# Designs tried in a protein design run: peptides against a protein of PDB entry 4N78. Part 117

Target 1, 186 residues: chain A of PDB entry 4N78
Amino acid sequence: HFQVICRLLGYQGIAVVMEELLKVVKSLLQGTILQYVKTLMEVMPKICRLPRHEYGSPGILEFFHHQLKDIVEYAELKTVCFQNLREVGNAILFCLLIEQSLSLEEVCDLLHAAPFQNILPRVHVKEGERLDAKMKRLESKYAPLHLVPLIERLGTPQQIAIAREGDLLTKERLCCGLSMFEVILT
Target 2, 155 residues: chain B of PDB entry 4N78
Amino acid sequence: MAELQMLLEEEIPGGRRALFDSYTNLERVADYCENNYIQSADKQRALEETKAYTTQSLASVAYLINTLANNVLQMLDIQASQLRRMESSINHISQTVDIHKEKVARREIGILTTNKNTSRTHKIIAPANLERPVRYIRKPIDYTILDDIGHGVKW

## One batch from the design tools (peptide; made by RFdiffusion4, then SolubleMPNN)

Design b2_p16_4_s3 (from b2_p16_4, 7 letters changed)
Fold by OpenDDE base, seed 4:
Structure b2_p16_4_s3 (fold): chain B 186 residues (1-186), chain C 155 residues (1-155), chain A 16 residues (1-16)
Amino acid sequence: as target 1 above (186 residues)
Amino acid sequence: as target 2 above (155 residues)
Amino acid sequence: LPDLSGEVLPMFDPNA
């Protein structure tokens, strides 16, 4: 599904969706979640000392339950906070999955474009074959597919310009060095 | 443009009219030949005259048809050339627009991106000698790094 | 092809 979404939206659509999601996340974080956190901090016990180990694990747990009773009760009553956190989490996951899917699409595009851009795959050299000879054969095989040189030779100046720009755009992909998800986490 | 207009407005219609007129003329010639043959005391002479008219008429019609056909073909060639030019122009515009849109889209999405933490490539100890700015040998983006990512896509 | 250029169909003069 995410792959289809990436294909349908393209860079523009993905950007728009991501921006809107970031706005939503920001709104949730700065609005309701922040308010809840502030409120929770207010009800947090000022002094919470570690109880004596003599009380045992159950006693310690009961102690903390008692100390945090107001927080627990508040959190239970204010389920909206957890819902908002869930929404934020979902948004983050969505962004992650979109980025992953986009990266896959970009990789596929790069792979498909490679023969046209003089990018040769690493050839598995069988034992006894010269790597250089195989590479030369591959170069010769794909040489006619080099789009930019071909258009430079046969095309109009306008076509050449477009081909060069297209080539550049094809090579410059986000997956090569950019991450959206890191921005979302910051 | 002027040539196409001349073909469309003058030469082709003129040729069609000429051909139509030739039809009428042929009918008259035929009638004449028939009557001449019937009325002539010298049937052989009349026949020879008919043959001459027939040959001339056929030649004339052939000429008219050929001229008209050539004009039509020329018209079509000009139109085809115009269409090709228009197509080329449209394609160029379309591609330009697409590239522009893509650039805009990439700028927009680019704002949402940060550089990937490249694994600590060993500090290329800059050799002490400031080697001349090594020509940005665009290290061919070894997309082989992507080979490991692509293996998961069972196509 | 013989240059048939200029061969106009003889105008039949019915009065001729």
Scores: peptide ipSAE 0.028, ipTM 0.651, DockQ to the pose 0.005
Fold by OpenDDE base, seed 1:
Structure b2_p16_4_s3 (fold): chain B 186 residues (1-186), chain C 155 residues (1-155), chain A 16 residues (1-16)
Amino acid sequence: as target 1 above (186 residues)
Amino acid sequence: as target 2 above (155 residues)
Amino acid sequence: LPDLSGEVLPMFDPNA
């Protein structure tokens, strides 16, 4: 699903969605969640001492239940606050999954473009074969596929410019060094 | 452009008119030849004259048709070339627009990105100093040293 | 193709 979304939205669409999600998250965090946290802090017992271990687990639980009775009984906490937290969580997860999907798509694009851009994969050399010889053979094999040099030789100046720009855009992908998710976490 | 215009406005219409005129003229020539043959005392001469006119007429029509056909073909070739050029231009514009859109999109998404902190996996430089396994030489705690300090009750 | 460029149909004036 996320792959399809990434394909449909493209970079621009993803950017818009991410920006809006960030706004929503910010709004939730600074608004309702903050208010609930403040309220919770106000109702939290100022002094909560650990009960003696002699009371056993049930006694300790009862103690904390009693101390936190006001918090536990706060019905809005379970409904509104937790829902907002879920929304934030979902938004974060959504962003993560979109980024991952986008990265996969970009990698695929890079892989598909590689033969046309003189990007050769590292070939596994069997024992006894010279890596250099194999690489040269590969270079020779794929040389006719080098699009930019081909266009530079045969194309018009305008075509050459477009080809170069296209090549650059193809090579420069977010997955190569950029992370959106890190921005979201900050 | 001038050539195409000339073909469309002058040469082809002119050729068509010429063909039409030739048709009318051929009818006149035919009538003349028929009448001349009937009226001529020398039928052989009249026949030869008719053959000459027929050959000339056919040649003229063939020429007119050929000229017109060539002009039409030339017109079509020019138009085809123009269409190809137009297509190329449209494609170029389209590609330019797409590239531009992509650049804009990338800028927009780029604002939402930060450089991946390539945590340089600090090569845990294995401290070159192989900590020599400090052979914990358990020096046997010579407890005999304590023999002198302990007021052991001499049983 | 023989250069037929010079062959113009004789304009017969039937009244001529």
Scores: peptide ipSAE 0.029, ipTM 0.655, DockQ to the pose 0.005
Fold by OpenDDE base, seed 2:
Structure b2_p16_4_s3 (fold): chain B 186 residues (1-186), chain C 155 residues (1-155), chain A 16 residues (1-16)
Amino acid sequence: as target 1 above (186 residues)
Amino acid sequence: as target 2 above (155 residues)
Amino acid sequence: LPDLSGEVLPMFDPNA
């Protein structure tokens, strides 16, 4: 699903969606969630001593449950605040998954374009074959597929310009060094 | 452009008119030949003349059709060439626009990106000091201490 | 194709 979304939206669409999600997240965090957090901080017990270890894990849990009873029983916290947190979480996950899907798509594009751009994968050389000889053979094999040089030789100046720009755009992808998710987390 | 205009406005219409005129002329020639054959005392000569006119007429019509056809073909070739040039221009513009849109889109999304911190995989320096496993001494938990905490139903 | 450029249909003068 995310791959399809990435394909449909493209870079521009993804950017728009992410921007809007960021706005929503910001609104949720600075609005409702912040208000609930402030309220919770106000109702939190001022003095919460660590119970004696002698009470054991169940006793300690019961102690804290008692101390936080008012917070736990606060119905609005469960219904509204947690829902908003879920929405934030979903938004974050959405962004992550979109970025991952986009990265995969970009990698695929790069791989598909590679033969046309004189980018040859490192071929695993079987034992006994000279790596250099194999690479030269591959280079020779794919040389006719080099698009930009071909167009430079046969194309019009306008076609050459377009081909060069297209080649550059094909080579430069976000996955090569950029992360959107890191921006979302900050 | 001038050649195309000449073909469209002069050569092709002229050829069509010539062909139409030839049709009318052929009818006249036929009538003449028929009458000449009937009225002539020398039927053999009249027949030979008719054959000559027939051959000439057919040749003339063939010429007119060929000329007209060639002019039409030439016209079509010129038009096809013009269309190809237009198509090429449109394609160029389209590609330019697409590239531009892509650049804009990439800039827009780029604003939402940061450089991937190549986290130098800090070699997790194994803490030199193996923390000695703290022997977990299970102390029995005395639960009786909790008996006074809560509304115990005094049965 | 034979050069038929010289072949003009005889103009019949109906009065001739």
Scores: peptide ipSAE 0.028, ipTM 0.653, DockQ to the pose 0.004
Fold by OpenDDE base, seed 5:
Structure b2_p16_4_s3 (fold): chain B 186 residues (1-186), chain C 155 residues (1-155), chain A 16 residues (1-16)
Amino acid sequence: as target 1 above (186 residues)
Amino acid sequence: as target 2 above (155 residues)
Amino acid sequence: LPDLSGEVLPMFDPNA
């Protein structure tokens, strides 16, 4: 599903969706969640001492349950605050999955473009074969497919310009050095 | 443009008219040959004359048809060339627009991106031995590095 | 076959 979304939206559509999600997340964090956090801080016990280890895990849990009773009983926390946190979580996950899907699409594009851009995959050399000889053979095999040099030789100046720009755009992908997710986390 | 216009407006219509007029002329020639053969005392001479006119008439019609056909073909070739040029122009415009749109899209999404912190943790400790500059063998870009980014098909 | 390169239909002149 995310792959289809990436294909349909393209870079522009993804950017728009991401921007809107960021706005939503920001609004949730700075608005409702912040208010709940402030409220929770107000009701937090001023002095919360670590219970003695002698009470064991159940006793410690009961202690914290007692200390946080007012927070746990806060009905709006379960309904509204947790829902907002879920929304934020979903937004983050969505962004992550979109980025991953986009990266996959970009890799596929790069792989498909590689023969046309004089980018050869590493060939597994069988024992006894010279890597250089095999690479030269591959280079020779794909030499006619080098698009930019071909167009530079046969094309019009306009075609050459377009080919160069297209080549550059094909090579410059987000997956090569850019992350959207890091921006979302900041 | 001038050549195409001349073909469309003058040469082809003119050729069609000439061919049509040739029908009337051929009828006259046929009538003449028939009458000449009937009236002539020397039937052999009349027949030879008829053969000569027939050959000439056929050659003339063939010439007219050939000329007309060549003009039509030339017209079609010019039109085809014009269409190809137009198509090329449209394609160039389309590609330019697409590139522009892509650049805009890239800028928009670029604002939402940051550089991947390549933790250069591994100080490539330059091995002490200056091994001879191995000829820069263009190492193929190993796209497998990207396999870890996303659900790459684990081969 | 006569050279088709330039032959125009002869106009029949009945007076020739």
Scores: peptide ipSAE 0.029, ipTM 0.657, DockQ to the pose 0.005

Design b2_p16_4_s4 (from b2_p16_4, 8 letters changed)
Fold by OpenDDE base, seed 2:
Structure b2_p16_4_s4 (fold): chain B 186 residues (1-186), chain C 155 residues (1-155), chain A 16 residues (1-16)
Amino acid sequence: as target 1 above (186 residues)
Amino acid sequence: as target 2 above (155 residues)
Amino acid sequence: LPSLSGKVLPMFDPNA
């Protein structure tokens, strides 16, 4: 599903969605959630002494239940605050999954473009073959597929310019060194 | 452009008219040859004249058709070339626009990104001296010490 | 191909 969304939205669509989600998350955190946290801090018992171990686990649980009774019974916490936290969580997860899906798409694009951009994968050399010889053979095999040099030789100046720009855009992907999720977490 | 216009407005219509006129003329020639053969005292001469006119007529029609066909082909070639140039121009514009849109999109999403802290995974240089993992000898916790404290009220 | 001499068929002057 997320892969389909990434393909459908593209970079621009993803950017818009991410920006809006960030706004929503910020609004929820600075607004409703902050207010609930402040309220909870005010209602929190100032002095919560550890009950004596002699009361056993059930007694300790009852003690804390009693001390936190007001918090547990706070109906708005369960209905509104938890829902908002859920929304924030969902937004964060959504951003993470979108970024992961986008990264996968970008990697696939890079892999598909690699033969045309003189980017050769490291070939696993079987035992006994010279790595250099195999690499040279691969280079020779894919040399005719190098798009930019081919267009530079055969194309018009306009085509050459477009090819160079396209090549640059193909090489420069977010997955190569940029993270959106890290921005969301800050 | 001038050549295409000349072909469309003058040469091709002119060729079509010429071909039509030729058809009418051929009918007249045929009638003439028939009448001439019937009326002529010298049938051999009349026949030779008919053969000459037939050959000339066939050659003329063939010429007219060939000329017209060549003009039509030339017209089509010019039009095809114009369409190809137009297509190339449209494609160039389209690609330019797409690249521009992509650049804008990249900038927009780029604002939402930060450099991946490539935490240089410090090559944990495995210290050469593999300090022998201190065998954590788990001393068995003797729980028997707790046996005496549980006064389970036997009912 | 014999050069189809572009000679326009002389219009048969019916009066000739």
Scores: peptide ipSAE 0.035, ipTM 0.661, DockQ to the pose 0.005
Fold by OpenDDE base, seed 1:
Structure b2_p16_4_s4 (fold): chain B 186 residues (1-186), chain C 155 residues (1-155), chain A 16 residues (1-16)
Amino acid sequence: as target 1 above (186 residues)
Amino acid sequence: as target 2 above (155 residues)
Amino acid sequence: LPSLSGKVLPMFDPNA
């Protein structure tokens, strides 16, 4: 699903969605969640001492229940806070999954473009084969597929310019060094 | 452009008119040949004359048709070439627009990105000033990072 | 083949 979304939205659509999600998350965090947290902090006991171990586990639990009674009752009554937290969580997860899917799509694009851009994978050399010779053979094999050099030789100046720009855009992908999710986590 | 216009406005219409006139002339020649043969005392001479006119007429018509056909073909070739050029231009514009749109989109999404910290140390260094537009530092794309992601296409 | 010299058939004017 996320792959399809990434394909449909493209960079522009993803950017828009991410921006809107960030706004929503910010709004939730700074608004409702903050208010709940402040309220919870107000009702939280200022001093909560560990009860003596002599009361046993049930007694200790009862003690903490008593001390946190207001918080528990408040939390039980206000499911809205948890819902908002869930929404934030979902938004974060969505962003993560979108980024992952986008990265995969970009990697696929890079891989598909590689033969046309003189990007050769490191070939596993079997024992006894010279890596250099194999790479040279591969280079020679794929040399006719190099799009930009081909267009530079056969194309018009305008076509060459477009080809170069297209090549650059194809090579420059977010997955190569950029992370959206890190921005979201900040 | 001048050649195409000349073909469309002068050569082809002129050729068509010439062909039509030739038709009328052929009818006259036929009538003449028939009458001449009937009236002539020397039937052999009249026949030879008719053969000569027939040959000439056929040659003329063939020439007119060939000329007209060639002009039409030339016209079509020029038009086809023009269409191809227009198509090329449209494609060029389209590609330019697409590239531009892509650049805009990339800038927009780029604002939402930060450089991947290669440092294994999970120190979430909160970038102090969030507001600085993450300048797209053109770091050379190290494609080696992709080596680990792909199930090795067993070439 | 006689060169089809584009000689326009002389308009045979039967009256001329």
Scores: peptide ipSAE 0.035, ipTM 0.656, DockQ to the pose 0.005
Fold by OpenDDE base, seed 5:
Structure b2_p16_4_s4 (fold): chain B 186 residues (1-186), chain C 155 residues (1-155), chain A 16 residues (1-16)
Amino acid sequence: as target 1 above (186 residues)
Amino acid sequence: as target 2 above (155 residues)
Amino acid sequence: LPSLSGKVLPMFDPNA
């Protein structure tokens, strides 16, 4: 599904969706969630000492349950605040999955373009074969497919310009060194 | 453009008119040959003349048809060439627009991106005791394990 | 003899 979304939206559509999601997340964090956090801070016990280890795990749990009773009983926390946090989480997850899907699509594009851009995969050399000879053979095999040199030789100046720009755009992909998710976390 | 115009306005219509006129002329020639054969005392000579006129007439018509056909073909070739040029121009414009749109889109998404922090590979300080490199026996990666994960579209 | 003054249609030159 995310792959289809990436294909459908393209870079522009993804950018718009991501921007809107960021706005929503920001609004949720700075608005409702912040307000709930402030309220929770007000209700939090001023002095919460670590219970004595002698009470064991159940006793410690009961102690904290008692100390946080007012927070736990805060109905709006469960219904509204947690829902908002869930929405934020979903938004973050969505962004992550979109980025991953986009990266996959970009890698596929790069792989498909590679033979046309003189990008040759490292060929597995069987024992006894010279890597150089195999690479040379591969290069020779794909040499006619090199698009930019071919167009430079046969094309009009306009076609050459377009081909070069297209080649550049094909090579420069987000997956090569850019991350959207890091920006989202910031 | 001038050549195409000449073909459309002058050469092809002219050729059509010439063919039509040739019909009238051929009828006259036929009438002449018939009358000449009837009136001539030397029927052999009249027949030879008729044959000569017939050959000439056929050659003339063939010439006119061939000329007209060639002009029509030339016209079509010019038109086809013009269409191809137009198509090429449209394609170039389309590609230019697409590239531009892509650049804009990339700028927009680029604002939402940061450079991947290539974590500087901490120099793994090799511990001093180089224990003998356990011969990594490359177990062939059985890629069949991946066969079950990909919903291979059963074609 | 009515001179077939008709414009002699150019003969098809097969070598043209």
Scores: peptide ipSAE 0.035, ipTM 0.665, DockQ to the pose 0.005
Fold by OpenDDE base, seed 4:
Structure b2_p16_4_s4 (fold): chain B 186 residues (1-186), chain C 155 residues (1-155), chain A 16 residues (1-16)
Amino acid sequence: as target 1 above (186 residues)
Amino acid sequence: as target 2 above (155 residues)
Amino acid sequence: LPSLSGKVLPMFDPNA
């Protein structure tokens, strides 16, 4: 599904969706979640010391339960705040999955374009074969497919310009060095 | 353009008219030949005259058809050339627009991106022996690194 | 092929 979404939206569509999601997340974080956090901070015990280990895990749990009773019993925390956090989480996951899907699509595009851009795949060298010989063979095989040189030779100046720009755009992909998800996390 | 216009407005219509006129003339010639043969005391001469007219008529019609056909073909060639030029122009515009749109899209999405923390590429310890500048073999982008990422969730 | 000289079919003058 995410692959289809990526294909349908393209870079522009994805950008728009992510921007809107970021706005939503920001709104949730700065609005509702912040308000709940502030409220929680107000009800937090000022002094919560670690109980003696002698009370054991159950005793310690009861201690914290008692100390945090007001927080635990805060109904809106369970309903609204957790829901908002879930929404934020879903948005983050969505962005992650979109980025992953986009990266896959970009990789596929790069792979498909590689023969036309003088990018040779790593050649699996069988035992006994010279890497250089295989590489040379591949170079010779794909040399006629080099689009930019071909267009430079046969095309009009306008076509050459378009081919160069297209080549550049094809090579410059987000997956090569850019991450959207990291921006979302910040 | 002028040539195409002449073909469309003058040469081809003119050729069609000429062909039509030839049809009417042929009918007259046929009638004449028939009557002349019937009325002539010298049937052999009449027959020879008919043969001459027939040959001339056939040649004339063939000429008219050939001329018309050539004009039509020329017209079609000119039109085809015009269409090819138009197609080329449209394609150029389309590609230009697409590139522009893509650039805009890239810029927009680029704002939402940061540089990937490339894990410290292990210092490729340059082997001590400065082997000959290995032709910038563009390190094939090992896309296999992404192979492991894509295998996961059959969503 | 004899150049089909564009000889216009002489208009048959029936009165001729």
Scores: peptide ipSAE 0.030, ipTM 0.663, DockQ to the pose 0.005

